Peptides against a protein of PDB entry 1EBD. Designs and how they scored, part 5

Target 1, 138 residues: chain A of PDB entry 1EBD
Amino acid sequence: KASYEGKVAAEAIAGHPSAVDYVAIPAVVFSDPECASVGYFEQQAKDEGIDVIAAKFPFAANGRALALNDTDGFLKLVVRKEDGVIIGAQIIGPNASDMIAELGLAIEAGMTAEDIALTIHAHPTLGEIAMEAAEVAL

## One batch from the design tools (peptide; aimed at target 1 E108)

Design b2_p26_1_s2 (made by RFdiffusion4, then SolubleMPNN; its pose is not in this set)
Fold by OpenDDE base, seed 5:
Structure b2_p26_1_s2 (fold): chain B 138 residues (1-138), chain A 26 residues (1-26)
Amino acid sequence: as target 1 above (138 residues)
Amino acid sequence: SVIELAAAEIREERARRAAAAAAAAA
């Protein structure tokens, strides 16, 4: 957050005014299980009057998580119903702190759940859970 | 805060699992 805000400020000083997009700023808590979030939580979107789908997929159904014997938690996508755009994501589980980066990129780029669902993920990986959650949103 | 919202998601998941376990035990 601070480094991103610093970059935005530097760009503004350089004659390229930009706003801080807080939706694109990831947050990580290195607990057990790890927690990571980027963009809207479901309730935040609802409080702002955004009609959303909360698509949830458990690590207990992920092949790599099963192989690692680390299946606690889930990935949640917050998808705007109007256009299918991903506006938020939460990951609670193995490697959440690193896995949130893919979804941060997707949100920043304005990608849809369909875009993620159609993106081939390597098998078996923890990252496949993003694809599976995106399929739930379809 | 983000931490509070994340904690709420964890609590929701735990509650769901507990409810499922209770239903399986009944």
Scores: peptide ipSAE 0.073, ipTM 0.584, DockQ to the pose 0.031
OpenDDE base, seeds 1, 2, 3, 4: peptide ipSAE 0.026, 0.067, 0.028, 0.037; ipTM 0.515, 0.566, 0.508, 0.535

Design b2_p26_1_s4 (made by RFdiffusion4, then SolubleMPNN; its pose is not in this set)
Fold by OpenDDE base, seed 3:
Structure b2_p26_1_s4 (fold): chain B 138 residues (1-138), chain A 26 residues (1-26)
Amino acid sequence: as target 1 above (138 residues)
Amino acid sequence: SVIALAAEQIAAERAARAAAAAAAAA
């Protein structure tokens, strides 16, 4: 957040049009397991009256996580039910701090769960869990 | 969706190229 705000401020000072958009600002906790979040939590969306699908997939079902013997946690997508647009994501598990970036990009671009599901992820990788969670939301 | 729209555009471009190739071969 602070780094992004700093870039926006620098652009404004340089005379370039810029806006601060907080839709896809990630939050990361480097715990064991790592925790990462971007956009809406499920309850936040519900509190605002947004009808959502919370699509969850566990690392215990991910081939790379099994091979690494690091299977604690899950990925959750918060998907707006009316149009399938991804409005939030949470990851608790291995490499969550890096993996959240793909989902931040998807949210910022207004992508749907279908967009992630249609994107081929390498096998076997931890990143496949995003595709698996997206398929749950379909 | 963004990906679905991109896929449609790619398919349309491929169809246009195929039609142009067929017309050139006639």
Scores: peptide ipSAE 0.200, ipTM 0.574, DockQ to the pose 0.014
OpenDDE base, seeds 1, 2, 4, 5: peptide ipSAE 0.014, 0.039, 0.163, 0.027; ipTM 0.308, 0.398, 0.526, 0.493

Design b2_p26_3 (made by RFdiffusion4; failed a check: too like the target's own chain)
Pose (drawn by RFdiffusion4):
Structure b2_p26_3 (pose): chain A 138 residues (1-138), chain P 26 residues (1-26)
Amino acid sequence: as target 1 above (138 residues)
Amino acid sequence: AAAKASYEGKVAAEAIAGHPSAVDYV
């Protein structure tokens, strides 16, 4: 957040019609099962008065997570029911800090569960859980 | 987080204007 605004400030000073414009910022915590979040939590979304569905997919079902032998964790997609647009995501499990980038780019650009579900991911990887979660969302 | 962003924003503005500004805190 600080670096982004740093750029916006210098650009505004120079005359560039810069402004602060992002839909979300990811936050990561390096706990044992590292966790990452972006966008709305399922509860914040409804408390905001939004009809949102949530899809939750476990690492226990992913093949790479079994190979890593760390199966405690999940990925959650908070999706606006009215248009399938993803507005929040939460990952708890190995490499959540890296996996969060895909869901983040999707939120910032206003993509849908289908946009992600129709994207072929690598196998066997953890990042593909997002594919399977969006499939669950659909 | 907001305080740090305001501070770096001021530093970035002053640096681009030629001021020998830098990030300086302990």

Design b2_p26_3_s1 (made by RFdiffusion4, then SolubleMPNN; from b2_p26_3 with A1D Y25V V26P; failed a check: too like the target's own chain)
Amino acid sequence: DAAKASYEGKVAAEAIAGHPSAVDVP

Design b2_p26_3_s2 (made by RFdiffusion4, then SolubleMPNN; from b2_p26_3 with Y25E V26A; failed a check: too like the target's own chain)
Amino acid sequence: AAAKASYEGKVAAEAIAGHPSAVDEA

Design b2_p26_3_s3 (made by RFdiffusion4, then SolubleMPNN; from b2_p26_3 with A1D A3S D24V Y25R V26P; failed a check: too like the target's own chain)
Amino acid sequence: DASKASYEGKVAAEAIAGHPSAVVRP

Design b2_p26_3_s4 (made by RFdiffusion4, then SolubleMPNN; from b2_p26_3 with A3S Y25E V26P; failed a check: too like the target's own chain)
Amino acid sequence: AASKASYEGKVAAEAIAGHPSAVDEP

## One batch from the design tools (peptide; aimed at target 1 A19 G110)

Design b2_p27_1 (made by RFdiffusion4)
Amino acid sequence: LKSPALQAELDARTAEIQAAAAAARAA
Pose (drawn by RFdiffusion4):
Structure b2_p27_1 (pose): chain A 138 residues (1-138), chain P 27 residues (1-27)
Amino acid sequence: as target 1 above (138 residues)
Amino acid sequence: LKSPALQAELDARTAEIQXXXXXXRAA
């Protein structure tokens, strides 16, 4: 957040019609099962007065997570029911800090569960859980 | 894509940055 604004400030000083314009910022916590979040939590979304569905997919089902032998965790997609647009995501489990980037780019650009579900992911990887979760969302 | 609350917060912050840029130019 600080670095982004740093650029916006210098550009505005120079005359560039720069402004602060992002839909979200990811936050990561390096706990044992590292966790990452971006966008709305399912509760915040409804409290905001938004009809959102939430899809939750477990690492216990993913093959790479079984190989890593760390199966405690999940990925959650908070999706605007009215248009399938993803507005928040939460990952708890190995490499959540890295997996969060994909969901983050999707939120920033206003993509849908289908956009992600129709994207072929690597197998066997953790990042593909997002694919399976969006499949669940659909 | 941004919620009204987030849009309002980002606009307020943009206004502060623009005011600071104007002051820097004037100086």

Design b2_p27_1_s1 (made by RFdiffusion4, then SolubleMPNN; from b2_p27_1, 10 letters changed)
Fold by OpenDDE base, seed 2:
Structure b2_p27_1_s1 (fold): chain B 138 residues (1-138), chain A 27 residues (1-27)
Amino acid sequence: as target 1 above (138 residues)
Amino acid sequence: LKSAKLAAEQAALSGKIAAAAAAARAA
């Protein structure tokens, strides 16, 4: 975030239109297991009047997590019901700090749950959980 | 860890990630 804000400031100084948009800025807590978030929280979206689907998938059901014996937690997608667009994601679990990047990209690009559900992920990987959660949202 | 409702969803997603880093930082 600080780096992003610095880039925005530099662009403003250079005379370019710039704004700090925190929607797609990830946040991480390096606990054990790690926590990560990007975009809307479920209740935050509801408070703003957005009708959402919260799709949750546990690491306990992920093949790679099982193989690593690291199955605590879940991935949650916050999906806008009107058009299926992903507007938020939260992760508690192994490698959450890195896994959040895919979801940040998806949110920034305006992707839908269907887009991620139809994206082939390597097997077995922790990243498959994003695809699985997206399928839950359909 | 393995529960306590996943440590209350890992401290409510670590205080909603420190209250969203003070409700979206301005600096």
Scores: peptide ipSAE 0.540, ipTM 0.867, DockQ to the pose 0.031
OpenDDE base, seeds 1, 3, 4, 5: peptide ipSAE 0.536, 0.527, 0.532, 0.539; ipTM 0.863, 0.866, 0.862, 0.869; seed 3 fails the geometry check

Design b2_p27_1_s2 (made by RFdiffusion4, then SolubleMPNN; from b2_p27_1, 8 letters changed)
Fold by OpenDDE base, seed 2:
Structure b2_p27_1_s2 (fold): chain B 138 residues (1-138), chain A 27 residues (1-27)
Amino acid sequence: as target 1 above (138 residues)
Amino acid sequence: LKSPKLAAEQAALTGKIAAAAAAARAA
């Protein structure tokens, strides 16, 4: 966030007017397990009148998490029902601080749950949880 | 951790990540 704001400011100084857009700005809490969020929270979207699907997938159902003996938590996708576009994601679990980056990219690019569900993820990895959550949203 | 309900879903995702960083600096 701070570095992103700095980039926006630098661009403005260079003659390129810009505004800070926090839609795809990730936030992390380095607790155990870690917490991460990007984009809309489910209730936030509902309060703005957006019809959403909230899809959860637990770490306990992921092969890599099981192998690591670190299975607490879940990944939640917030998907706009009208067009399937991912508008938010929240994660509680191991490596959430890094896992959130894929979802931040997806939100910035306007990707759908289908796009993520059809993206091949390496096996076994924690990253597969994003794919599995996207499948739940379909 | 394991519960109760993931420690209130890790303190409601740690206060909705500090209430969205105070609504992203109340901008």
Scores: peptide ipSAE 0.573, ipTM 0.881, DockQ to the pose 0.030
OpenDDE base, seeds 1, 3, 4, 5: peptide ipSAE 0.564, 0.559, 0.550, 0.550; ipTM 0.878, 0.880, 0.867, 0.874; seed 4 fails the geometry check

Design b2_p27_1_s3 (made by RFdiffusion4, then SolubleMPNN; from b2_p27_1, 10 letters changed)
Fold by OpenDDE base, seed 5:
Structure b2_p27_1_s3 (fold): chain B 138 residues (1-138), chain A 27 residues (1-27)
Amino acid sequence: as target 1 above (138 residues)
Amino acid sequence: RRSPALRAAQEALTGKIAAAAAAARAA
């Protein structure tokens, strides 16, 4: 956010019209475990009258997390039921701060849970948990 | 530049994830 907005501001000051144009703003807390979010939380979607499925997958079932002995937490996808579009994601667990970027891209691109589920993720990786959560949403 | 709506959304998300982090650290 701040870094991206700083680039837009620099361009505008340099006489090049530019605007901040993003749909989803990521947030990260670098705690142990790390916490990251992008787009809607499940309750926010419900409060706005969006019918959603919250697909949750635990790091305890992820092969890379097991290999790292770091299995606390989960990934949650917030998926709009009408069309399967991913509208939010939350991660609590290992490497959440970096893993949220894939899901931010997916949300900005209007991808569905099916798009993520059908994307080949390397095995074993922490990122594979996004594919697993997407499969839960199908 | 960031609209008031986007600022409000950012603050809401940041607050929620910070609360989740606090809960996770306490567990």
Scores: peptide ipSAE 0.074, ipTM 0.624, DockQ to the pose 0.028
OpenDDE base, seeds 1, 2, 3, 4: peptide ipSAE 0.028, 0.017, 0.039, 0.025; ipTM 0.451, 0.430, 0.351, 0.426

Design b2_p27_1_s4 (made by RFdiffusion4, then SolubleMPNN; from b2_p27_1, 7 letters changed)
Fold by OpenDDE base, seed 3:
Structure b2_p27_1_s4 (fold): chain B 138 residues (1-138), chain A 27 residues (1-27)
Amino acid sequence: as target 1 above (138 residues)
Amino acid sequence: LKSEALAAEQAARTGKIAAAAAAARAA
């Protein structure tokens, strides 16, 4: 966020048109296991009257997590039921702090769970868990 | 910390998503 806003400000000072237009700001806790979140939590969406699907997939079912012997936690997608658009994501588990970036991109771009489900992720990787959670939401 | 500030800013900005959802429901 700060880096992006700084770029926009620099471009404006230089006389170039630019604008800040983002929706989701990530939050990370570098604990063991790591925790990361972006966009809506499930309960926040419900409190605002948004009908959502909370699609959850555990690291215990991820091939790379098993190979690393690091299977605690899960990934959760918060998906708007009306159109399948991803409006939030939470990760507790290995490499959560880096993996949240894909989901931040998806939210900012207005992508659906189907978009992630149809994106091929390398096998075996921790990142596959995003694809698996997206399939749960379909 | 950086993450604390980001979390506070996120709470203020998530209304952008809610507004879009409300507009879609009204259309």
Scores: peptide ipSAE 0.030, ipTM 0.543, DockQ to the pose 0.034
OpenDDE base, seeds 1, 2, 4, 5: peptide ipSAE 0.017, 0.010, 0.008, 0.016; ipTM 0.388, 0.369, 0.345, 0.377

Design b2_p27_2_s2 (made by RFdiffusion4, then SolubleMPNN; its pose is not in this set)
Fold by OpenDDE base, seed 3:
Structure b2_p27_2_s2 (fold): chain B 138 residues (1-138), chain A 27 residues (1-27)
Amino acid sequence: as target 1 above (138 residues)
Amino acid sequence: VASILGKAKELGAKRLEERLAEIRARR
């Protein structure tokens, strides 16, 4: 964050348009459970007049989370209804800090919920919850 | 107040579309 903000500030001072306003800047809190977010929140998208699907899947239904006895929380995808493009994600649960990177990549690549739903995730893994949430958005 | 909120909403949605257009242009 700070290094990115410093680069954007230096580019602005140099009279270069900061040509890359990233949508996918991750925010992480290393709590128990961990919290991670990237891109739009559901309410933020609605407040901007973007029609969205909020697809939510609980860790209590994830096979790896059950095996670890760590089932608190969920993954939420924020998907634009018009074209299925992922514009945000939130994770509360085990390994959220690392798992948010897949969703950050998906947003910055302009991927859809279908792209994630059709990606094979290893079973049983915590990361499989991204695929499950993407299937809810279809 | 309503006009300021409306303008802020329009600016946010516009920034998203600009960013999605940049992503598409790189592919």
Scores: peptide ipSAE 0.326, ipTM 0.780, DockQ to the pose 0.090
OpenDDE base, seeds 1, 2, 4, 5: peptide ipSAE 0.303, 0.300, 0.324, 0.325; ipTM 0.772, 0.775, 0.779, 0.787

Design b2_p27_2_s3 (made by RFdiffusion4, then SolubleMPNN; its pose is not in this set)
Fold by OpenDDE base, seed 4:
Structure b2_p27_2_s3 (fold): chain B 138 residues (1-138), chain A 27 residues (1-27)
Amino acid sequence: as target 1 above (138 residues)
Amino acid sequence: VAEVLAKARARGAEILARRLAEIAARR
């Protein structure tokens, strides 16, 4: 049930007009799993002619998510391929509502995937998934 | 719906381009 509700919530966020009106406005759905998004979805970027890398890391591979027995979902970074700049992020999973703030800051600051990949995250934390997804984008 | 989404996307692209130019000018 949870995985289906999370997918529907993420699709609803992706289809909402306000999700593209401002690049750095987070959208959050407090479902189980939680859904959060900031900036571009991969398809939105492609529809605008932006060449992007969509880097995805699953919570099933995150040490803290395993310890919490809450491993549903993933983090996705949408990275502009030309310069590595993060232009969007989506999280479906534990603490997505709070974790989206780091990625919102990264987008507003014009940070790259490399900037996040080189940022030390504490082990084990849910936040490490941002670093792991950034490493996938390199 | 489709026309509203198209306008929102076009506005998003403009905001992104402006933000990236502002960031580049600060570095």
Scores: peptide ipSAE 0.108, ipTM 0.618, DockQ to the pose 0.279
OpenDDE base, seeds 1, 2, 3, 5: peptide ipSAE 0.052, 0.097, 0.076, 0.087; ipTM 0.564, 0.595, 0.550, 0.577

Design b2_p27_2_s4 (made by RFdiffusion4, then SolubleMPNN; its pose is not in this set)
Fold by OpenDDE base, seed 3:
Structure b2_p27_2_s4 (fold): chain B 138 residues (1-138), chain A 27 residues (1-27)
Amino acid sequence: as target 1 above (138 residues)
Amino acid sequence: VAEVLAKARALGAERLARRLEEIRRRR
């Protein structure tokens, strides 16, 4: 966060029109369970007047989470209803700190929920929860 | 207060719209 804010400030001072205002700045808390977030929360989008779908899938329905006996929490996608573009994601659960990177990439690439739903994830993995949450958003 | 909050909300949505258009133009 602070390093990116410093870079954007330096680019703005230098008169570069290319100060990239990122939507996908990750925030991670290494708790048990882990917490990760990128982009918009559902309430932030609503407060800005953005019409969104909040698609949620629980780790209790993930085959790898069941095999690990670590099924607490969920993945949530925040999807703009107009075009299906992913504008935010939250993960509470196993490996959330690493798994948030896929969703950060998806947001910064302008991907839709359909793009993630059509991406084959290996079975059984924790990463399949991103695909399952994307299917809920369709 | 209400007008300041309404302006802050509009500026957030406008910022997202600009960023998504920049992403689309890059792709």
Scores: peptide ipSAE 0.371, ipTM 0.821, DockQ to the pose 0.094
OpenDDE base, seeds 1, 2, 4, 5: peptide ipSAE 0.352, 0.341, 0.368, 0.359; ipTM 0.820, 0.813, 0.821, 0.820

Design b2_p27_4_s1 (made by RFdiffusion4, then SolubleMPNN; its pose is not in this set)
Fold by OpenDDE base, seed 3:
Structure b2_p27_4_s1 (fold): chain B 138 residues (1-138), chain A 27 residues (1-27)
Amino acid sequence: as target 1 above (138 residues)
Amino acid sequence: AAALAAAIAALLGKQRAENEARRRARL
């Protein structure tokens, strides 16, 4: 908390838009499968010199996706290695347009992959894929 | 594959810019 507030304050004083204010803007494409993104892409984070973990989990391994016979795609978390903070997410798959909101909230709140991994998701749900991708990032 | 990826990237970029403009109008 205190070190994060210090970085945000230093960036605000330097006249840089806080990376946080422009990162957690969701974007959705209502294709089949649906595509959603919030925060950093993995390559964008690398181009800015951020050391990241890209944790990916497939819908083909999700129990609800299997029960729906809709298993195309994946969830990807972009996690900063220094502190485990989630800085981006991408979803290609069933209900991606609505599921991106959980990850948008996690990014705006400065949550870690551990915070998502320790959050109990209802079973069986598509939302469990966020927990599974967070566990891959640990 | 490459044409679809470029179309998705263009749509995501447009939606990000529209959402950013709405966020700026609320500050």
Scores: peptide ipSAE 0.098, ipTM 0.649, DockQ to the pose 0.028
OpenDDE base, seeds 1, 2, 4, 5: peptide ipSAE 0.019, 0.032, 0.090, 0.054; ipTM 0.438, 0.562, 0.655, 0.598

Design b2_p27_4_s2 (made by RFdiffusion4, then SolubleMPNN; its pose is not in this set)
Fold by OpenDDE base, seed 2:
Structure b2_p27_4_s2 (fold): chain B 138 residues (1-138), chain A 27 residues (1-27)
Amino acid sequence: as target 1 above (138 residues)
Amino acid sequence: AAALAEAVAKWLGKQRAANEARRRARL
């Protein structure tokens, strides 16, 4: 957040058109397990009157997480029902701090759950959990 | 809340349309 706000401020001072968009700003906590979030939380979207699907997939069902013996937590996608657009994501689990970047990109690009579900992820990877959660949202 | 949701929806719609246009241009 602060680095992005600083960049936008620098761009504005330099006369470049830039806006602070908080929709795709990640937040990370380097705990064990790691926590990451970008965009809307499910309850936040509901409180704002956005009809959402909250698709959740556990690390305990991910082949890479099993191979690492690190299966705590889940990925949650917050998907707008009207058009399937991803508006938020939360990850609690291994490598959540890096995995949130894919979902930040998806939100910033206005991608749908279908766009992620139809993206081939390498097997076995922790990243496949994003694909699996996207399939749950379909 | 509702005004923010509408603003987000409009922004996401523009991003989606731009993304789809880029996809079509690279295929």
Scores: peptide ipSAE 0.026, ipTM 0.513, DockQ to the pose 0.035
OpenDDE base, seeds 1, 3, 4, 5: peptide ipSAE 0.022, 0.015, 0.020, 0.022; ipTM 0.491, 0.334, 0.354, 0.495; seed 3 fails the geometry check

Design b2_p27_4_s4 (made by RFdiffusion4, then SolubleMPNN; its pose is not in this set)
Fold by OpenDDE base, seed 2:
Structure b2_p27_4_s4 (fold): chain B 138 residues (1-138), chain A 27 residues (1-27)
Amino acid sequence: as target 1 above (138 residues)
Amino acid sequence: AAALAAAVAAWLGKQREANAARRRARL
């Protein structure tokens, strides 16, 4: 956020209006567990009249999280029902601050839950939880 | 609310089409 706002401000000062209206601006809190969010929250989408699936997968079911003995929290995908497009994601858990970047990319690219579910993630990784949550949304 | 949701939907659709076109151009 702050780095992006700084770039947009620098571009605006330079007389170049930033033509990049991002839908997916990540927000991160480096707590224990870490918290990350990008795009819509489930309730925010509902309040805007978007029909959504909220797919949730727990870190307690992730092989890497178990191996790290850090199984607190979950990943949540917010998926538009009409076309399966990912419009938001929230992560509470280990490495959420870095893991949110994949989901930010997916949202900005207009990817579906199927696009993530069909993406091979390395085993065992924390990143597999994105694939697992995407499978829950199918 | 509904107008914003429709604008977001249209934008995301356009991004998906552009991404799909880039994928096809790499095969």
Scores: peptide ipSAE 0.045, ipTM 0.544, DockQ to the pose 0.033
OpenDDE base, seeds 1, 3, 4, 5: peptide ipSAE 0.020, 0.020, 0.024, 0.022; ipTM 0.489, 0.420, 0.502, 0.415

Design b2_p27_5_s1 (made by RFdiffusion4, then SolubleMPNN; failed a check: too like the target's own chain; its pose is not in this set)
Amino acid sequence: MNANLPENASRTGKIAAAAAAARAAAA

Design b2_p27_5_s2 (made by RFdiffusion4, then SolubleMPNN; failed a check: too like the target's own chain; its pose is not in this set)
Amino acid sequence: SNPPLPDNASRTGKIAAAAAAARAAAA

Design b2_p27_5_s3 (made by RFdiffusion4, then SolubleMPNN; failed a check: too like the target's own chain; its pose is not in this set)
Amino acid sequence: MNPNLPENASLTGKIAAAAAAVRAAAA

Design b2_p27_5_s4 (made by RFdiffusion4, then SolubleMPNN; failed a check: too like the target's own chain; its pose is not in this set)
Amino acid sequence: MNENLPENASLTGKIAAAAAAARAAAA

Design b2_p27_6_s1 (made by RFdiffusion4, then SolubleMPNN; its pose is not in this set)
Fold by OpenDDE base, seed 4:
Structure b2_p27_6_s1 (fold): chain B 138 residues (1-138), chain A 27 residues (1-27)
Amino acid sequence: as target 1 above (138 residues)
Amino acid sequence: AAAARAAARAARRAENRKRFERLAREN
C-alpha cells in the first residue's frame, strides 16, 4: 500500500496520469508459521451478505511442504459463489509472505477459482497449494 | 468448454482495462 501510493504520488508530481485503485491490500505477519492475507476473510464476506465458498487446502497435503518437512498450516480461498470470482485469500504456512502475491494478482484481475485451477504451477512447489485450493472451490 | 473459458477471461480483462482507463482520466 504505502509503496504503491508513493509511486502514484511520484508519477503525479512528474505530470504522468496515475490512479490509486486497488481491490486488495496484502497483509503479512512474519511469524512462524508466516501469516498472509489479501481481500476478504470468509466472515467479512458473510457479514456483507456475500455468499462465499471457503476452499481450504492444507500444507500437509503439498508435496513440496512434505519434502521440506514444513507442513503446518493451510491456504484458504474465499470465492464468491455466484460467479466463482476470488475475493479473498489467507495463507498460514511456509513462504506465505511471498505466495500471497499470486492471489493478490488473481483478486485484482477479477480471476475465478477456475482460472487458478487451470494455471500450471511448477511441480513440486509450495505454490501448487493455490491450484489445489482452487480445485476444491470448483 | 476451453474456448468459452478463454472468452470469459478475455471479457474480464477487457472490463478491468476499461475500469483503469476511466480512473486514469478521472485522476
Scores: peptide ipSAE 0.034, ipTM 0.545, DockQ to the pose 0.041
OpenDDE base, seeds 1, 2, 3, 5: peptide ipSAE 0.032, 0.029, 0.028, 0.032; ipTM 0.532, 0.504, 0.514, 0.531; seed 5 fails the geometry check

Design b2_p27_6_s2 (made by RFdiffusion4, then SolubleMPNN; its pose is not in this set)
Fold by OpenDDE base, seed 5:
Structure b2_p27_6_s2 (fold): chain B 138 residues (1-138), chain A 27 residues (1-27)
Amino acid sequence: as target 1 above (138 residues)
Amino acid sequence: AAAARAAARAARRERNREEFKRLAREM
């Protein structure tokens, strides 16, 4: 947020017309385990009348998390049922602070759960959990 | 804009599906 807004402001001051146009702002809590979120929470989407599926995948089923002995938590995708568009994500677990960036990109690009499920992730990685959660949403 | 984005995503999904099937045959 702040860094992007600062860039847009600097470009505007330099005489380059730029607009702040973003849908999702990531939030990170550097706890143990880490917590990250972007876009809608499941309940927030429901309160706004959006019909959603919440697809959850646990780090306990991720090969890299097992290898790291850090299997606490999960990834949750909030997917709009009408069109499969990802509108939110939450991560509690290893590397959540960095992993949220993929999902932030997916939301800003208007990607679907299918777009993530069909993205090849390296094996074994923590990032595969995004693919696995996307497959749960199909 | 939205229709053009949807078409671009559909074409991307098809390429990704073909690529995934390729990789899955090599593993």
Scores: peptide ipSAE 0.025, ipTM 0.453, DockQ to the pose 0.081
OpenDDE base, seeds 1, 2, 3, 4: peptide ipSAE 0.015, 0.020, 0.016, 0.007; ipTM 0.380, 0.468, 0.369, 0.278

Design b2_p27_6_s3 (made by RFdiffusion4, then SolubleMPNN; its pose is not in this set)
Fold by OpenDDE base, seed 4:
Structure b2_p27_6_s3 (fold): chain B 138 residues (1-138), chain A 27 residues (1-27)
Amino acid sequence: as target 1 above (138 residues)
Amino acid sequence: AAAARAAALAARRARNREEFARLARRN
């Protein structure tokens, strides 16, 4: 957020028309395991009257996490049930701080769980967990 | 196929932004 707003302000000062136009702001806690979030939490969506699917996939089922012996936590997608649009994501686990960027992009682009499920992820990677969670949401 | 997918994604992005803005005003 702050860095993006700073860039928009710098562009405006330089005479380039720009606006703050974001849907989701990532939040990261560099704990062990790392925690990252973007968009809605499941409960926030429910409190706002959004019917959601919460698709959860554990790192214990991810081939790269197993190979690293770091299998704590999960990825959760918060998917709007009406149209399958991803409106939030949470990651607790290895590399969560970097992995959240893919899901931030998906939310900003108005992607569906199907869009992620149909995206080829490199094998074996931690990032495959996004695809697996998207498949759970279908 | 790719062009149709890109157009559908752009339309979803617009709808999603409108909805987030609506929800933010309601809260």
Scores: peptide ipSAE 0.087, ipTM 0.609, DockQ to the pose 0.055
OpenDDE base, seeds 1, 2, 3, 5: peptide ipSAE 0.015, 0.016, 0.033, 0.017; ipTM 0.326, 0.358, 0.546, 0.379

